Peptides against a protein of PDB entry 4Z63. Designs and how they scored, part 20

Target 1, 334 residues: chain A of PDB entry 4Z63
Amino acid sequence: LCLGMNDLTGNIPEDLFHLKRLNLLGIQENRLSGSLSREIRNLSSLVRLDVSWNLFSGEIPDVFDELPQLKFFLGQTNGFIGGIPKSLANSPSLNLLNLRNNSLSGRLMLNCTAMIALNSLDLGTNRFNGRLPENLPDCKRLKNVNLARNTFHGQVPESFKNFESLSYFSLSNSSLANISSALGILQHCKNLTTLVLTLNFHGEALPDDSSLHFEKLKVLVVANCRLTGSMPRWLSSSNELQLLDLSWNRLTGAIPSWIGDFKALFYLDLSNNSFTGEIPKSLTKLESLTSRNISVNEPSPDFPFFMKRNESARALQYNQIFGFPPTIELGHNN

## One batch from the design tools (peptide; aimed at target 1 T198 L243 S247 F324)

Design b2_p13_6_s4 (made by RFdiffusion4, then SolubleMPNN; from b2_p13_6, 4 letters changed)
Fold by OpenDDE base, seed 1:
Structure b2_p13_6_s4 (fold): chain B 334 residues (1-334), chain A 13 residues (1-13)
Amino acid sequence: as target 1 above (334 residues)
Amino acid sequence: SYITTVEEPTTPP
């Protein structure tokens, strides 16, 4: 049943939950309000539930043990409060959980040992607090993780060295500290292609440790951290780099010539730093900017990106990395 | 400008 993208209001009719053979319920992008009924438990054949972009409130009902076939739960952009229900946090069937842009709170707890099918987790823009859950690497299929705009004080857990499934990781504005430790840990994530760390590590030094290596890194965004230091030499070994944003930091020194050696680099933002010297001539030879055949069909994160012009401006949403225009931004440097 | 993954709270239309 697909009723999304309408102007439906009020509560979900209780009789809808009598549809025991229903595999897909999509009621997204409406004006549905009230609590999400616990009677969703009656939809025992449900594979996909999309209630996103509504006015739902209250706690998410703890009935997911009665939904053994549920693979997709999309509840982003609602008013949900409380935590992740225990049955949801233990769901062996769930592949994708998207609860971004809600008011969920408390400590983030997932039973990753039970969540054997979880491959995408989006909990961005909530009110979770405490520390990053150390057991996330136990979610052996977890590829896409957005935890942006939560209050996860402290460091990236050491256990994330073993996060082999991790490909796309967003931690923007999550009160993280110790960028050296974070990068030192995350370099061990062999499948990591996208790393977004914007608005963390405030005032720290960007490490220039030659021992750091991100072999598969395609997207690195560490913007607006007030980071000190220079362009990190270790980044030169990330030969697959496509997008680099280090803007709105306090980075100094020259822009190194190796920045133009990235064959796939199509988006470079080093603006609002304190870089000096000349623009490397190698930037004029970036193959990605001269070639018309950019493969647009590469896998991307499930979470959206946002481009902010300034702190007060409304962000532009980009759902795909290749949605960004080919860019070289070096403005507002010394 | 800078890129982030921080979504500002939005109300559905």
Scores: peptide ipSAE 0.516, ipTM 0.878, DockQ to the pose 0.905
OpenDDE base, seeds 2, 3, 4, 5: peptide ipSAE 0.514, 0.479, 0.494, 0.470; ipTM 0.875, 0.862, 0.875, 0.866; seeds 2, 4, 5 fail the geometry check

Design b2_p13_7 (made by RFdiffusion4)
Pose (drawn by RFdiffusion4):
Structure b2_p13_7 (pose): chain A 334 residues (1-334), chain P 13 residues (1-13)
Amino acid sequence: as target 1 above (334 residues)
Amino acid sequence: SSHWLYTFEEEEP
């Protein structure tokens, strides 16, 4: 049953909850509102539930043991409150959970021993608080994590050294501390390709510690953190690097020669720092900016990127990394 | 000129 992208109003007729054989319900992008009824436990054949872009509110009903076939739950852009219900946090069948841009709050609690099929999680733009849940690496299939724009505090848990499935990790604007610990821990996630740390670690020093090694790293964004220190040389060992954004920090010193050695780099933003010295000549022999013989695969995280020119400008959206124009941005330095 | 990147944005239905 596909009703998506219409102008429908009111709540879900209770009539709909008699459909015990329905495996797909798309009601996304309407004007529907009210609470999402507890009677939804009666729809035991559901595989994909798309409730996104409506006006729903109230708690998400804790009925998800009654929906053992649920694989995709899409609730993004609604007014849902409370945390993740215990039954949803215990669902062994969920592949994907998208609750981004909701009014959700409290501690974030998932039973990752129980969620053996979870491979993608998007909780962005919510009010989840407390520490990042230490048990997240226990979701052995979780590849894509977007926790951006939340109300967490403290440091990245030590157990994140074991997050073997982690590929795309977006932590922007989440009030994270100790970028030194965050980078020392996260370097042990061998599948990490894209990492977004923008608006965290405010005023901290950027670790220069050269034992740090991110081998498969493709996209590194750590911006507007007002970080101090120099261009970190440990980054030169990430040969796959495609997009680097260190902008709007307090970084100083000269821009080193090895920045021109990234063969897949097509986008760099070092703007709005305290960089001095001349421009390194090696930026003229960047391979992805000269010939057509460098070829690589674009990273594929499940989340869009956003780009702001200044503090008051409306943002630009890029659903894919290769949607960024090939750019050298060195403005507002010394 | 300058700019920066991030991965969140608030939107309405």

Design b2_p13_7_s1 (made by RFdiffusion4, then SolubleMPNN; from b2_p13_7, 5 letters changed)
Fold by OpenDDE base, seed 3:
Structure b2_p13_7_s1 (fold): chain B 334 residues (1-334), chain A 13 residues (1-13)
Amino acid sequence: as target 1 above (334 residues)
Amino acid sequence: SSSWLTSFEEVSP
């Protein structure tokens, strides 16, 4: 049953929960309000539940033990409060959990040992506090993780050295400290292709350690951190780099010529730094900017990117990395 | 134009 993208108001009719054969319930993008009924437990055949973009409030009901086939739960952009229900945090069937842009709070706890199928987690823009859960690497299939805009104070856990499944990771604006430690840990994530760390590490030095290596890194976003230092030499070894945003930092020195050696680099933002010298001529030879054949079919993060131009302006949402226009931004380095 | 990328939407109040 798909009723998304309407102007439906009120609560879900109780009779809807008698549909025991229902595999898909999509009621997203409405004005549904109140609590999400515990009677969803009666939908024992449910594979996909999408309640996103509504006005739901209260706690998410702890009934997911009665939904043994549930693979997809989408609840982003609601008013949910409390924590992740225990049954949800222990779901062996769940592949994707998206609860971005809610009011969930407390310590983030997932039983990764039980959540054997979890591959995508989006909990961005919530009120989770404490530290990053050290056991996330125990979610052996977890590929996509967005934990941005929470209050995960401290450092990236050392256990994340073993996060082999991790491909797409965002920790933007999560009060993280110690960029050197974070990068030192995350370099061990062999499948890491996308790393977003914007609005962290305030005023720290961007490490220029030649021992750092991100072999499969395609997307690096470390914007608006007030980072000091220069363009990091270790980045030159990330031959698959497609998108680099280091804007709104305090980086100094020259833009190195090797920045033009990235064959796949189509988006470069180094704006609002303190770079000096000449623009490397190699940037004018970027193949990705001259050739139209960017392979559109590459995997992207499940979480969206947002381009923020001004604090007061609505951010532009980009659902795919390749949705970005080919860009070189070097402005405001004076 | 001064812009930066992030992975979160500012909740419109």
Scores: peptide ipSAE 0.379, ipTM 0.861, DockQ to the pose 0.647
OpenDDE base, seeds 1, 2, 4, 5: peptide ipSAE 0.359, 0.375, 0.361, 0.361; ipTM 0.861, 0.861, 0.861, 0.860; seed 5 fails the geometry check

Design b2_p13_7_s2 (made by RFdiffusion4, then SolubleMPNN; from b2_p13_7, 6 letters changed)
Fold by OpenDDE base, seed 1:
Structure b2_p13_7_s2 (fold): chain B 334 residues (1-334), chain A 13 residues (1-13)
Amino acid sequence: as target 1 above (334 residues)
Amino acid sequence: SSSWVTSFEEVQP
């Protein structure tokens, strides 16, 4: 049953929960309000539940043990409060959980040893507090992780050295500290292609440790951190780099010539730094900017990107990396 | 340009 993108109001009719053979319930992008009924437990054949972009409130019901076929739960952009219910945090069937842009709070706890099928987790823009869950690497299929805009104070856990499944990771604006430790840990994530760390590590030094290596890194975003230092030499070994945003930092020195050696680099933002010297001539030789054949079919994160032009402006949403226009931004380096 | 990339939405009221 797909009733998304309407102007439906009120509560879900209770009789809808008698549809025991229902595999897909999509009621997203409406004005549905009230609590999400516990009677969803009656939808025992449910594979996909999309209640996103509504006015739901209250706690998410702890009934997911009665939904053994549930693979997709989309509840983003609601007013949900409380924590992730225990049955959801222990779901062996769940592939994708999206609860971004809610009011979920407390410590984030997932039983990753039970969540054997979880491959995508979006909990961005919530009120989770405490530390990052140390056991996330135990989610052996977890590839996409967005935990941005939560209050995860402290450092990236050492256990994330073992996060082999991790490919796309965002921790933007989560009050993280110690960028040197974070990069030192995350370099061990062999499948990491996208790393977004914007609005963390305030005023720290960007490490220039030649021992750091991100072999498969395609997207690196570390904007608006007030980072000091220079363009990091270790980044030159990330030959697959496609998007680099280090804007709104306090980086100094020259832009190195190796920045133009990235064959796939199509988006470069180094604006609002303190770079000096000449613009490298190698930037004029970026193949990605001269060739129209950027392979649009590359895997992308499940979470969207946002481009903010200023603190007060509504951010532009980009659902895919290749949605970004080819860009070289070197402005405001005075 | 005074832009930066991030991965979070503003809380829609």
Scores: peptide ipSAE 0.344, ipTM 0.854, DockQ to the pose 0.727
OpenDDE base, seeds 2, 3, 4, 5: peptide ipSAE 0.036, 0.045, 0.034, 0.040; ipTM 0.750, 0.741, 0.746, 0.726; seed 2 fails the geometry check

Design b2_p13_7_s3 (made by RFdiffusion4, then SolubleMPNN; from b2_p13_7, 6 letters changed)
Fold by OpenDDE base, seed 1:
Structure b2_p13_7_s3 (fold): chain B 334 residues (1-334), chain A 13 residues (1-13)
Amino acid sequence: as target 1 above (334 residues)
Amino acid sequence: SSSWVTSFEEVSP
């Protein structure tokens, strides 16, 4: 049953929960309000539940133990409060959980040992507090993780050295500290292709440790951190780099010539720093900007990127990294 | 104030 993209109001009719053979319920992009009924437990054949972009409120019902086939739960952009229900946090069937842009709070707790199928987790823009959950690496299939815009504090857990499944990771604007530790840990994530750390590490030094290595890194975004230092030499070994954003920092020194050696680099933002010297001539040789026929295997995160160019501007959504226009932004340097 | 943000996050409408 797909009823998305309407002007439906009120509650879900209780009789809808009598549909025992229903595999797909999509009621997204409506004006449905009130609590999400616990009677969703009656939809025992449910594989996909999409209630996103509504006016739902209250706690998410703790009934997911009665939904043994549920693979996809989309609840982004609602007014949900409380925590992740225990049955949801223990779901062995769930592949994708998206609860972005809610009012979920407390400590983030997932039973990753039980969540054996979880591959995508979006909990961005919530009110989770405390520390990052140390047991996330126990989610052995967890590839995509967005935890941006939560009230996390402290450092990236040491356990994330073992996060082998991690490919796409956003921790933007989560009050994280110690960028040196974070990068030192995350370099061990051998499948990491996309790393977004914007609005963290305020005023710290960007490490220039030659021992750091991100072999598969395609997307690095560490903007608006007021980071000091220079263009990090360790980044030159990330030969698959496609997008680099280090804008709105306090980086100094020259832009190194090796920045033009990245065959797949199509988006470069180094704006609003304190870089000096000449623009490297090697940037004019970027194959990605000169040839339309670059077959780049696009990393496909399940979650969109949002770009806000100005504080007053509306955020632009990009569902694909290649949705970003080919860009070299070097403006507002000294 | 840095006016630029790239993230995986919806800015609340």
Scores: peptide ipSAE 0.054, ipTM 0.750, DockQ to the pose 0.435
OpenDDE base, seeds 2, 3, 4, 5: peptide ipSAE 0.031, 0.049, 0.041, 0.043; ipTM 0.721, 0.739, 0.763, 0.734; seeds 2, 3, 4 fail the geometry check

Design b2_p13_7_s4 (made by RFdiffusion4, then SolubleMPNN; from b2_p13_7, 7 letters changed)
Fold by OpenDDE base, seed 5:
Structure b2_p13_7_s4 (fold): chain B 334 residues (1-334), chain A 13 residues (1-13)
Amino acid sequence: as target 1 above (334 residues)
Amino acid sequence: GSSWITSFEEVQP
């Protein structure tokens, strides 16, 4: 049953929960309000539940132990409060959990040992606090993780060295500290292709440790951190780099010539830094900008990116990496 | 020139 993208109001009719054979319930992008009914427990055949983009409030009901077939739960952009229900945090069937842009709070706790099928987690823009959950690497299939815009004070856990499944990771604007430790840990994530760390590590030095290596890194965004230092030499070994945004920092020195050696680099933003010297001629020979066919079919994060013009302006949403126009931005340097 | 990339900076109504 798909009733999404309408102007439906009120709450879900209770009789809907009599549909014992229902596999798919989509009521997204409406104006449904009130609490999400506990009676969803009656939908024992449910595989997909999409209640996103509504006006739901209250706590998410703890009934997911009665939904053994549930693979997809989408509840982004609602008014949910409280924590992740225990039954949801222990779901062995769940593949994707998206509760982005809610008011969930407390410590983030997931039983990753039980969540054997979880491959995508989006809890961005909530009110979670405390430390990042150390046991996330125990979610052995967890590939896509967005925890941006929470209050995860402190450092990236050491346990994330073992986060082998991690491919797409966003921690932007989560009050994180110690970028050296973070990069030192995350370099061990062998499958990491996308790393977004914008609005963290305020005023720290971007490490230039040549021992750092991100083999599969395609997207690196560390913007607006007031980072000091220079273009990190370790980045030159990330041969698959496609998008680099280090804008709005305090980086100094020259833009190195190796920046033009990236065969797939199509988006470069080094603007609003303190770079000096000449523009590398190698940038004029970037293959991605001279050739027509950029492979558009490469895997992308499940979470969208946002282009912020300033703190007060509405951000432009980009759902795919290749949605960004080919760009070289070197403005506002001295 | 005056922009930066982030993720999930949505504001709840």
Scores: peptide ipSAE 0.395, ipTM 0.877, DockQ to the pose 0.700
OpenDDE base, seeds 1, 2, 3, 4: peptide ipSAE 0.398, 0.403, 0.409, 0.397; ipTM 0.879, 0.881, 0.880, 0.881; seeds 1, 2, 3, 4 fail the geometry check

Design b2_p13_8 (made by RFdiffusion4)
Pose (drawn by RFdiffusion4):
Structure b2_p13_8 (pose): chain A 334 residues (1-334), chain P 13 residues (1-13)
Amino acid sequence: as target 1 above (334 residues)
Amino acid sequence: SSSHWITTDEPDD
């Protein structure tokens, strides 16, 4: 049953909950509102539930043991409150959970021993607080994590050294501390390709510690953290690097020669720092900016990227990394 | 001169 992208109003008629054979309900992008009824436990054949872009509120009903076939739950852009219900946090069948841009709050609690099929999680733009849940690496299939724009505090848990499935990790604007510990821990996630740390670690020093090694790293964004220190040389060992954003920090010293050695780099933003010295001549032999013989695969995280020119400008959206224009941005330095 | 930065924060409507 596909009703998506219309102008429908009111709540879901209780009539709909008699459909015990329905495996797909798309009601997304309407004007529907009210609470999402507990009677939804009666729809035991559901595989994909798309409630996104409506006006729903209240708690998400804790009925999800009654929906053992649920694989996709899409609730993004609604007014849902409370945390993740225990039954949803215990669902062994969920592949994907998108609750982003909701009014959700409290501690974030998932039973990752129970969630053996979870491979993608998007909780962005919510009010989840407390520490990042230490048990997240226990979701052995979780590849894509977007926790951006939340109310967490403290450090990245030590157990994140074991997050073997992690590919795309977006932590922007989440009030994270100790970028030194965050980078030392996260370098042990061997599948990490895209990492977004923007608006965290405010005023901290960027670790220069050269034992740090991110081998498969493709996209590194750590911006507007007002970080101090120099261009970190440990980054030169990430040969796959495609997009680097260190902008809006307090970084100083010269821009080193090895920045021109990234063969897949098509986008770099070092703007709005305290960089001095001349421009390194090696930026003229960047391979992805010269010839057509460099070829690589675009990273594919499940989240869009946003770009702001200044503090008051409306943002630009890029659903894919290769949507960024090939750019050298060195402005507002010394 | 110009400058900008990248994030994953979804803008408000």

Design b2_p13_8_s1 (made by RFdiffusion4, then SolubleMPNN; from b2_p13_8, 4 letters changed)
Fold by OpenDDE base, seed 2:
Structure b2_p13_8_s1 (fold): chain B 334 residues (1-334), chain A 13 residues (1-13)
Amino acid sequence: as target 1 above (334 residues)
Amino acid sequence: SSSSWITTDTPEL
């Protein structure tokens, strides 16, 4: 049943929960309000539940043990409060959980040893607090993780050295500390292609450790951290780099010539730093900017990117990395 | 644009 993209108001009619053969319920992009009924437990054949972009409130009901076929739960952009229900945090069927942009709170707890099918997790823009869950690497299929805009004080857990499934990781604006430890841990994630760390590590030094290596790194975003130091030499070994944003830091020294050796680099933002010297001539020879052959069909994160302006609450949304225009921004350096 | 940065924070609508 698909009722998305309407102006529907009020609650879900209770009689809808009598549809025991229903595989897909999509009621996204409406004005539905109140609590999500616990009677959703009666939808025992449900594979996909989409309640996103509504006015739902209250706690998410703890009924996911009665939904043994549920693979997709989308509840992004609602008013949900409380924690992740225990039955949801233990779901062996769930492939994708998206609860981005809610009011969920407390400590984030997932039983990753039970969540054997989980491949995508989006809990960005909530009110979770405490520390990053150390057991996330036990989710052996988990590739896509957005935990941005929560209050995860402290460091990246040492256990994330074993996060072999991790491909796309966002921790933007999560009150993280110790960038040297974070990068030293995350370099062991051999499948990591996208790393977003914007608005963390406030005023720390960006490590220039030649022992750091990110072999498969395509997207690195570490903007608006007030980071000190220079362009890191270890980044020169990330030969697949496509997008680099280090804007709004306090980085100094010259822009190195090796930045022009990245054959796939189509987006570079080094603006609002303190870089000095000449613009490397190698930047004028970037193959990605001279050839139209950007592979638009590469796998991307499931979470959206936003181009945030300093003067505006509004941001442009980009659902794919290749949605960003080819860009070289070197402005506002001193 | 020179006054922007990339984030994954959902903006307030």
Scores: peptide ipSAE 0.548, ipTM 0.890, DockQ to the pose 0.743
OpenDDE base, seeds 1, 3, 4, 5: peptide ipSAE 0.547, 0.530, 0.540, 0.512; ipTM 0.890, 0.886, 0.889, 0.882

Design b2_p13_8_s2 (made by RFdiffusion4, then SolubleMPNN; from b2_p13_8, 5 letters changed)
Fold by OpenDDE base, seed 1:
Structure b2_p13_8_s2 (fold): chain B 334 residues (1-334), chain A 13 residues (1-13)
Amino acid sequence: as target 1 above (334 residues)
Amino acid sequence: SSSSYITTDIPEL
């Protein structure tokens, strides 16, 4: 049943929960309000539940033990409060959980040893507090993780050295500290292709340790951290780099010539730093900017990116990395 | 653009 993208109001009719053979319920992009009924438990054949972009409130019902086929739960952009229900946090069937842009709170707790199918987790823009859950690497299929705009004080857990499934990771504006430790841990994530760390590590030094290596890194975004230091030499070994944003930091020194050796680099923002010297001539030879054959079909994160203008509350949303225009921004340097 | 940066922390409206 697909009823998305309408102006439906009020609560879900209880009789809808009598549809025991229903595999897909999509009621997204409406004005549905009230609590999400616990009677969703009666939808025992449910594979996909999409309630996103509504006015739902209250706690998410603890009924996911009665939904043994549920693979996709999309609840982004609602008013949900409380924690992740225990049955949801233990779901062995769930592949994707998206609860971005809610009011969920408390400690983030997932039973990753039970969540054997979880591939994508989006809990960005919530009110989770405490530390990053140390057991996330136990979610052995967890590839996409957005935890942006929560209050995860402290450091990236040491256990994330073992996060072999991790490919796309966003931690923007999550009150993280110790960028040197974070990078030193995350370099062990052999499948990490996208790393977004914007609005963390305030005023720290960007490490220039030649022992750091991110072999498969395609997207690095570490903007608006007030980071000091220079262009990190370790980044030159990330030969697959496609997008680099280090804008709105306090980085100094020259832009190194190796920045133009990245064959796939189509988006570079080094603006609003304190870089000096000449623009590297190698930037004029970036193959990605001269050739039209950017493989637009590469896997992308499930979480959206936003281009935030510093002076405006307006952000442009980009659902795919290749949605960004080919860009070289070097403005507002010394 | 020189007046912008990339992030993932924007609330959806």
Scores: peptide ipSAE 0.563, ipTM 0.901, DockQ to the pose 0.721
OpenDDE base, seeds 2, 3, 4, 5: peptide ipSAE 0.546, 0.531, 0.535, 0.499; ipTM 0.893, 0.881, 0.894, 0.875; seed 3 fails the geometry check

Design b2_p13_8_s3 (made by RFdiffusion4, then SolubleMPNN; from b2_p13_8, 6 letters changed)
Fold by OpenDDE base, seed 2:
Parts: sequence; structure tokens; C-alpha cells
Structure b2_p13_8_s3 (fold): chain B 334 residues (1-334), chain A 13 residues (1-13)
Amino acid sequence: as target 1 above (334 residues)
Amino acid sequence: SSSSYVTTDIPEL
């Protein structure tokens, strides 16, 4: 049943929960309100539940033990409160959980040893507090993780050295500290291609440790952290780099010539720093800017990107990395 | 744009 993209109001009719053979329920992009009924437990054949972009409120019902086939739960952009229900946090069938842009709170707890199928987790823009869950690496299939805009104090857990499944990681605006420790841990994530750390590590030094290595790194975003230091030498070994944003920091020194050696680099923002010297001539030879062959079919994160203006609430949304225009921004350096 | 930065935090609507 698909009833998405309408102007439906009120609550879900109770008779809908009598549809015991229903595999797909999509009621996204409506004005549905009230609590999500516990009677969703009666939908025992449910594979996909999409209730996103509604006015749902209250706690998410703890009935996911009665949904043994549920692979996809999309509840982004609602008014849900409380925690992740215990049955949802223990779901062995769940592949994707998207609860972005809600009012979920408390300590984030997932039973990753039970969540054997979880590959995508989006909990961005919630009210989770405390520390990052140390057991996230126990989610052995977890590739996409968005935890942006939560209040996770402290450091990236040491256990994330073992996060072999991690490919796309967003932690933007999550009150994280110790960038040196974070990078020193996350370099062990051999499948990490996208790392977004914007609005963390306030005023720290960007480490220039030649022992750091991110072999598969395609997207690095560490904007608006007020970071000190220089262009990090370790980044020169990330030969697959496609997008680099280090804007709105306090980085100094020269822009190194190796920045123009990245064959796939099509988006570079170093603006609003304190870089000095000449623009490297190698930037005029970036193959990605001279050739039309951008592979549009590369895997992208499940979470959207935003190009945010510093003084404006207005952001441009980009659902794919290749949605960004080819860009070299070096403006507002001293 | 030199006045922008990339993020994944959604601005509050």
C-alpha cells in the first residue's frame, strides 16, 4: 500500500492494521499526526514501513519483535520522542533505519550483536546525548552511519579501529573533541570512503602526522572547525580523493603542489582560511576539471549533504557527491 | 561559494 505524497491528515485507520499480508506500507509526505499505533504489530508480513515526512509524535512503539520480516524503517522528519525501542534496537531483520530529524533523546543504545543485517543507520538531527556507542563496530554489515547534529561529547571510541564495514560516516555538528585521536582511530577503517566532521573539534590543530593513511578516502569534509595547522601531508596519499572541504578553518602555510595530483578531485574548498604563497600550477592540470568523464554511477552515502551559508539558515541539498558542481574555492585567504 | 561550507547537519526548518 502506497499513500505517500498526499495531504492525508489524522491518524492511520485501525482497519489498515488488519492487512496481515501487507509487505509495503508507504504513507510518507503527508500530514498524519498523533502516536504511531502499537497495532502496526499486526502487520506481521511487513518488509518496508515508510512514515517519513509526517507529524507523528510520542514514542515509537516497542513492537518490532512482532515484525520479523521488517528490513526498512523510514521515520525521518517527524516529532518522535524517547529512545529507540528495545525491539527495534535488537531487530535481526532490519537493514536500514532512518529516524533523522526527530526529537529522539537519551543515550544511543543498539544491540549490534543482534542487528546482524543493519547496513544503514541515519539518526542525524536528534537529541541523543552521552558518548558515541562503543559497540557500533559489532554491527558487522553497517556501512552508512549518520549521527550528525546530536550531542555526543568526548572522543571517537577506540573500538572504531575495528569498524571494517564502515564506508560512509557523518558526525557533523556533534560536539566531538580530539581530532588527532579521531583520525588516528578512523584510519583503521579500511573501507572508509566518506568522512564528514564539519562543526567539531573547535579550535584544535589538524594533525600533520605522516603515519596517518586513508587509502580509500574519496570525500573529506572538515569545514568550520576553526582548525589550526597546515595542509596535512598524510592526505597526499589518499589518491582517490574526489571532494575536499577544509573551508572556514584557521589553516596556514602554502597550498602544496600535490593537491593538483589528485586525478579524481573535482571539488576543492579551501576558502576562509589563512593560506599564503602562490596558487600551485598543478591545480590548472586537474584531470577531473578538464575531462568530461565523471562517473555518475559511483556509490553515494544514503544521507544528504548540504551546502550551508555561514550567515544564512539557507542550505542547498545534494543527494549525491556528483551533484556538487566542479569547484575550486580559494577565496578569503590571507 | 566562498561563503558556504559542506555539512550533513540539517538546518532546523
Scores: peptide ipSAE 0.519, ipTM 0.882, DockQ to the pose 0.746
OpenDDE base, seeds 1, 3, 4, 5: peptide ipSAE 0.476, 0.476, 0.485, 0.489; ipTM 0.873, 0.872, 0.876, 0.870

